# Peptides against a protein of PDB entry 6GMG, part 186

Target 1, 331 residues: chain A of PDB entry 6GMG
Amino acid sequence: DSDDRVTPPAEPLDRMPDPYRPSYGRAETVVNNYIRKWQQVYSHRDGRKQQMTEEQREWLSYGCVGVTWVNSGQYPTNRLAFASFDEDRFKNELKNGRPRSGETRAEFEGRVAKESFDEEKGFQRAREVASVMNRALENAHDESAYLDNLKKELANGNDALRNEDARSPFYSALRNTPSFKERNGGNHDPSRMKAVIYSKHFWSGQDRSSSADKRKYGDPDAFRPAPGTGLVDMSRDRNIPRSPTSPGEGFVNFDYGWFGAQTEADADKTVWTHGNHYHAPNGSLGAMHVYESKFRNWSEGYSDFDRGAYVITFIPKSWNTAPDKVKQGWP

## One batch from the design tools (peptide; made by RFdiffusion4, then SolubleMPNN)

Design b2_p14_4_s2 (from b2_p14_4, 10 letters changed)
Fold by OpenDDE base, seed 4:
Structure b2_p14_4_s2 (fold): chain B 331 residues (1-331), chain A 14 residues (1-14)
Amino acid sequence: as target 1 above (331 residues)
Amino acid sequence: PLSDEEILQKGSLY
């Protein structure tokens, strides 16, 4: 029940975090301790450490989405999303594969579709695009210059994104970023912004007009990336969880993981920050915990989800919420 | 290992 959500209290600016707890390749801590780490490491604006504001703490209190929210500066819109889907694998497995014992046809198809997504390739595509965007941003002092640079970069790489409509989320993402327009943010100067990445896990079977089987076992045709671009149409993602397959079963509606702008070339060594649930210290769920996971741990996901998307947004370069290097845990 | 439910329960905006 959302009524149990509580905003974590303020932490003194100079309070050092307690050590994180290692757990199955992750580093885990309570939300208040993450706030302490955040203030020491990620809070800097224009080189100055900042106390997490009440507003930011409130955002954070919403759980996994809150981590992405506080670090990106806005609630995730998920409009510029990328994934990788192996169509040949999907077709081959459907044709030559067999349902497991007790597995329905719908369950089989849903599973095969899920397994046909490549999280690593999806992540790499997002990083590739973010890199192109960052190059386009570097010397652009107005949006027109940014767009021109972007088109040139895409042309040089023969990237299919060059054919996207001007109204596409791909080209409109920067102008639709609140921090780009803020005086203390981008101030309408693209060169003051950088591309960042977060990931969303969600359920494919969200169409209420579809079969119950799709809602329970997944929609094999939903949320596939467009060929060539890797863009995923997220317009039909309404944060609807997987339907129960048995009485009493319940699923979570989504998970968000924050990557930012890490420069680590090895995907397996990248760190993803996420939360378990909204902060409810006096409720049944308990206090919110924050996890810093390696890519393998993040990309593994949960049975609650059969889709993963890697989303690009923008933050001011003056923010330190997306450093080049993220250290897992504390110290 | 922790179950999926133990790690992730509810993270939605209500």
Scores: peptide ipSAE 0.033, ipTM 0.726, DockQ to the pose 0.128
Fold by OpenDDE base, seed 2:
Structure b2_p14_4_s2 (fold): chain B 331 residues (1-331), chain A 14 residues (1-14)
Amino acid sequence: as target 1 above (331 residues)
Amino acid sequence: PLSDEEILQKGSLY
């Protein structure tokens, strides 16, 4: 029940975090302690540590999406999303494979589609694009200059994104970022912004007009990346969870993981920050916990989801919510 | 504005 959600209280700016709990390659803590860490490590604006505001704490309280929300400065729009899908694998498995014992055809097709996505390649594509964007941003003092730089970079790399429409999420993402327009943010200066990445896990079978089987087992054709660009049309993602396959079964609507702008070249060593659920200390769900997971743990996902997207957005360079290096846990 | 239902993570993943 949404009524059980509570905004975590303020934490003193100088309060140090308690140690995180290690668990299966992850570091875990309660949301209040994450706020303490956030204030010590990620809160800096122009090099100055900041207390997490009530608004930011409220954003954070929404769970996994709250972690991305507070660090990106806006609710995720998911417009600039990337993934990698192995079409050949998908076709071959459908042609030559067979349903497992007790598996329906729809379940088989959904599973094969899920398995045909490559999370690592999807992440790498997003990082590649973010790198291109950052090069385009670095010397651009207006949006026009940014767009020109971006087009040149894409042309030099023979990237299919160069063929995207000017109104596409790819080219419009910067101008649609609130912090870009803020005086204390980008102030309409692209060179004051940097590209950052987060990930969303969600269910493919969200179309209510489709078969019940697709809602239960996935829609094999939904949310595939466009060839060449890797762009995923996220317009049909309405945060609808997987339909139950048995009585009493329930699934979560989404999961969000914050990566930011880590420079670690090895994907397996990157750290992803996410939450388990909305903060309900007096409710059945209990207090929200925040996890810092390695890529392997993040990308594994859950049975609730059959899609993963890696999304690019922007934050001011003056923010420290996306540092080059993220340390897992505390201390 | 998004509703709480649209924004909230409705359950625990852990």
Scores: peptide ipSAE 0.047, ipTM 0.787, DockQ to the pose 0.880
Fold by OpenDDE base, seed 5:
Structure b2_p14_4_s2 (fold): chain B 331 residues (1-331), chain A 14 residues (1-14)
Amino acid sequence: as target 1 above (331 residues)
Amino acid sequence: PLSDEEILQKGSLY
């Protein structure tokens, strides 16, 4: 019930966080305490610590998406998404594999498709592209210069993204970023922006016109990355959850994890920040909790989801919401 | 305001 959602109160700028609670390789805290950490660590604009605004606290209160929202400065559009899918593995397993005992054919195909995605390779692709974009952004003082740089970088690497249409999310992402146009943001200067990454987990079987089996067990053909580019068409993602497979079963619509612009080369050591649900301290769900998870903990996802995408967006370099190094937990 | 469809309604991970 969205009516139970409450905006967390303001936290004093100088209030230090309480210690996070370690659990299963994660660090966990209540949203109010995350706000305290955020103000100490991530709030800096042009080097100055800031109190989280009411608007930002309201964004944050929406849960996992709120964490990405407050740190990216905009509600996720998910247009520039990447994944990695092993087509050969998929085909081979479908051809030569067998359903498990009690597993339906549709369930088997859905599972095989899910298992054919490689989260680490998908993440790596996004990081690769973000790196290319960051190089193109550097010293580009208008969009034309940025696009020219980007095309040159792609040509140099023989990257299939060079063949994307000028209106594709890949080329249009920067110009469509509100903070790029903001006076206190990019101010239309690409060199003031940097690429950042977040991840979304969601369900493949969202097509209401498809079979019930696809809605229950996944659509093996949905949300696959395009060959060569790794781009995922997210246009059909409407935040529709998995259909129940048994009475009383219910699934969540999505999960979001914030990575930002960490420079840690080892994927397993990267930290992903996410929330459990919208903030409802007086409701059945309770207070929102924020988790800082290692990649392994994040990428494993839940049975609610059979797709993971890694999305690129942009923030001003003057923001500290995407630092090079993220420390898990507190202190 | 976001619709219910745009809100994660999951319980605690723990």
Scores: peptide ipSAE 0.052, ipTM 0.793, DockQ to the pose 0.573; fails the geometry check
Fold by OpenDDE base, seed 1:
Structure b2_p14_4_s2 (fold): chain B 331 residues (1-331), chain A 14 residues (1-14)
Amino acid sequence: as target 1 above (331 residues)
Amino acid sequence: PLSDEEILQKGSLY
């Protein structure tokens, strides 16, 4: 049914958006109106407003992932992902806790694992690492200088990331960013780039060779962060949704939320931008809507997902898709 | 929270 997807039409550069409407504590608008806001607020290249291109509008039309796509400049690769998991809580709850009425053992274990992730700590870890990376970028005019700066920063902080392999996603992320290599982007100059953050919600039980219980109720051991670094191995994430537990039940494959590079110290006050579904104004799903949610609204997630990761990527400093401050809604 | 229909019909490239 993805055949019903339509690219939103162009909006005049100077057209102001209509006011957003409240929706369950979020600011909500239709995708066409988000394009208007985006052109006024986020479109700037070297301080000049830009009309959202046809290519960018097409990316955006893919829904939640489209919001991250248009703002980051590339389809999410999710290679540099962070989370926080409380192993002691997990072990203690498994030992001393009991399944709820009607809850199977597998369902209990899956739920306990989900609840053992700390979204706030995961987000803070990503912000910490992004800050270190930004310091390493600041005066580095080639990749070698960036990597040297990064290693020094990590050593000074006694960060376990200093022990990562040179080929790890952590060290290779910048060189693998298309906009870093673009003449009008980074032009191979690290000091022209900055680290940005987005989040992905997904299902842990994606291994088709595993038990049906893991696919239905989660895999308690999957997608845990490495101790010390907080890195999550995302290589097994294949966008496979949760398996139905009852006839007629269905789950969605993922959700993406864009944070960028907000400097708000209070996590609860940060704004996350995401979409509901692909744009199908003439189809059964209808027009795509864009939501600007506070962290609490975003981090709550849905029953479709039992994992949340916070991912770092890079954009040129000349882009305004990741400003220091994001205002919820319009005006 | 989003409606069930909005949640279940997320857009994707693949």
Scores: peptide ipSAE 0.034, ipTM 0.734, DockQ to the pose 0.139

Design b2_p14_4_s3 (from b2_p14_4, 6 letters changed)
Fold by OpenDDE base, seed 3:
Structure b2_p14_4_s3 (fold): chain B 331 residues (1-331), chain A 14 residues (1-14)
Amino acid sequence: as target 1 above (331 residues)
Amino acid sequence: SLSEEEILQKGNLF
């Protein structure tokens, strides 16, 4: 029940975090302690530590999405999303493979589709595009200059994104970022902004007009990336969870992981920050916990989800919510 | 605008 959600209390700005604890290869802590870490490490605006505001604490209390929300400055819109799908593998497995014992045809096809996505390649594509965008931002002092730079970069790399419509989320993402327009943010100056990345795990079978099998086992054709660009049309993602396959079964609606702008070249060494559920300390779910996971832990996902997307958004360079290096846990 | 029910993480992942 969403009525059980509670906004975590304020933490003194000078309060140091308690040590994180191991949790299945992850660093884990309660949300209140994450706030303490956040204030020490990520809260800086123009080099000055900030206490997490009541509004930010409220955002954070929404769970995994709250982690991305507080660090990106806005609720995720997921418009600029990337993934990698191996069409040849998918076709080959459908043709030459067979359902496992007890597996229905629909379940088999859904599983094969899920397994045909490559999380690492999807992440790398997003990083590639973010790098292009960051180069385009670097010396651009208005949106026109940014767009011109972006087109030049894409042309130089022969990237299929150069063919996207001017109204595409790819080209409109910056102008649609609230912090870009804020006086103390980008102030309409692209060179004050940087591209950042987060990831969303979700269910493909969200179409209520489709078959029950697709809702239960996945829609093999849904949320595939466009060839060449890697762009995923997220317009049909409505945070609808997987349908139960047995009585009493329930699934989580989504999972969000915050990456930011880490420069670690080895994907396996990157750190992803996420939450387990909305904060309900007096409810059945209990207090929200925050996890800092390596990529292998994040990308593994859960049976609740059969899609992963890597999304680009923007934050002001003056924010420290997306540092070059992220240290897992505390201390 | 989205309701609170539509935007919060529902369920438990651990």
Scores: peptide ipSAE 0.412, ipTM 0.919, DockQ to the pose 0.830
Fold by OpenDDE base, seed 5:
Structure b2_p14_4_s3 (fold): chain B 331 residues (1-331), chain A 14 residues (1-14)
Amino acid sequence: as target 1 above (331 residues)
Amino acid sequence: SLSEEEILQKGNLF
């Protein structure tokens, strides 16, 4: 019940977090304690720690998306999304594989499609592109300079993204970022911005005009990355959850994980911050909890989802919501 | 503007 959502109260700026606790190989804490950590570690603007504002606490209260929201400064638009899909594996398994005992054909095809996505390669592609963008942002003091730099970088790497339309999410993402235009943000100076990454897990079978089987078991053809670029068309993602396969079964609409701009080269050592649900301390779901998971824990996902996308957005360099290194838990 | 239903994480993942 969305009516049970509550905005967490303000935390004193100097209040230190309580220790996180281990949970399923990840660090876990209640949202109020995450706010304390956030204020100590991630809140800094121009080197000064800040109390999380009421608006930010309100954003955070929405759950996993709230974690990405508060750290990116805007609600996720998911327009610049990347994934990796092994087309050959998919075709081969469909041709030569067989449904498991008790598995329907639609379930088999949906599963094979899900398994044909490579989360690590998708993440790596996003990191690669973010790196290119960051190089293009450096020393670019207007959008024109940024775009010129970006095109040069892409040409140098023979990247298929160089063929994208000027109005594509790839080229328009910076200009469409509110914090880029803010006086205390980018102030229209690309060199004051940096690319950051978050991930979204969601269901492929969202088309209401499609078969019930696709809504229950996945749409094998939906949300595949474009060849060469790795771009995923997210326009059809409407936050529709998986349809129940049995009576009483229910699925969550999405999951978001915040990565930011960690420099750890080993994907397995990267930390992803996410929430379990909206904050409902007096409701059936209870208080929101925040998790700091390693990539392995994050990328595993849940049966609720058969797609993972890695999305690039931008934040001001003056923000500390995307540090080079993220440490799990507290202390 | 996004509706609450569009942006709310509807469920318990843990």
Scores: peptide ipSAE 0.044, ipTM 0.791, DockQ to the pose 0.855
Fold by OpenDDE base, seed 4:
Structure b2_p14_4_s3 (fold): chain B 331 residues (1-331), chain A 14 residues (1-14)
Amino acid sequence: as target 1 above (331 residues)
Amino acid sequence: SLSEEEILQKGNLF
């Protein structure tokens, strides 16, 4: 019940974190201790350490999405999302494969669709696009200059994104970012902003007008990336969880992982920060825990989800919520 | 707009 959510208390600015606990390739800590780490490592604005505000602590308390919320400065809109789907693999498996023993046709198709997504390639596409955007931002002092630079970069790379409509999330994302317009943020200067990445895992079978089978086992046709661009239409994502297949079964509605702007070239060495649930210290769920996972741990996902997207947004360069290097755990 | 109920991470992944 959402009524159990509690905002974590403030942590003293100079309080050092307790050591994180290693667990299955992850580093884990309670949310209050993450706040301590965040204040020491990620809180800096213009090089000055900041205490996490009550508003930010409230955002954080929402769970995994709260981690992305605090670090990006806004609730995820997920409009500029990328994925990679192997259409040939999908078609081949449907044609030549067969359901497992006891597996329904719908379950088989849903599973094959899920397995046809490549998380690493999706992540790589997002990083590629973010790099292009960052180059376009670098010397642009107004939005027009940014857009011109972006188009030139895309043309040079013969990227299909160059054909996107001007109203597309791809071109409108920067101007729709609140921190871009803030005086202490971008101040309408693209060169003061940088592209950052987070990821969302979610369920494909969210259409209530579709069959029960799609809601239970996935919609093989939903949330596929557009050919050439890799863009995923996220407009139909309403945070609806997978439908139970048996009495008493329940699934989590989504998972968010924060990557930021790490420069580590090896995807497997990148660190993703996420949470297990909303903060409910007096409820059945208990206190929120924050996890820092390697890409393999993050991308593995859960049976709760059959889709993954890698989303680009923007933050001011003056923020330290997306450093070039993220150190897993503490110390 | 999404309600508070819709924007919370519901359930436990760990």
Scores: peptide ipSAE 0.434, ipTM 0.927, DockQ to the pose 0.840
Fold by OpenDDE base, seed 1:
Structure b2_p14_4_s3 (fold): chain B 331 residues (1-331), chain A 14 residues (1-14)
Amino acid sequence: as target 1 above (331 residues)
Amino acid sequence: SLSEEEILQKGNLF
């Protein structure tokens, strides 16, 4: 029941976090303690620490998506999403592979499709594109200059994204970012903005008009990246969870992980920040916990999900919610 | 626009 969600109380700006604790190879803490860390490390605007506002604390209370929300400054739109899918592997496994004992054909196909995605390559593609965008943002003082720079960068790299329509999410993402238009944000100056990355795990079988098997075991054809660009059409993602395969079974609707703009070249050493559920300290779910996971822990995902996407958005450079280096836990 | 219920993480992940 969503009615038991509670906004975490304010934390004094000078309060230091308690140490994080290990959990499943991750650094874990309660949401209130994350707020303390956030204020010490990520809250800076123009180099000055800020107390997390009531609005930001409310966003955070929404769970894993709240972590991305508070750090990106807006609820995720997921319009500029990337993934990597091995079509040859998929076809070969379908042709030569066999269902496991007790596995239905639909379950087999869904599993093979899930296993044909490469999370690391998907993440690498998003980082590559974010780097191109960041170069295009440099010294661009209006949107026209940014777009011209972007097209030139793509042409120089012979990137298939150069063929995208001018109205595509790829080219419209910056102008559709609220913080870009804010006076204390980008102030319509692209050079004041930077590209950042987050990830979403979700279920492929969300089409209610499709077969029950697709809803239970996945839709092998859904949410595949376009060849060449790696773009995923996320328009059909409506936060619908996997359908139960047995009575009493339930699945989580999504998971979000915040990466930001870390410069660590080794994907395995990057840190992803996420939450377990919405904050309900007086409810059955209990207090929200925040996790800082390495890429391997994040990319492993759960049986609740068969798709992963890596999404690009923008934040002002004056924000410190996406630093070059993220350290797990505290201190 | 999504409702408040639609934008919440529903369930528990460990």
Scores: peptide ipSAE 0.430, ipTM 0.926, DockQ to the pose 0.815

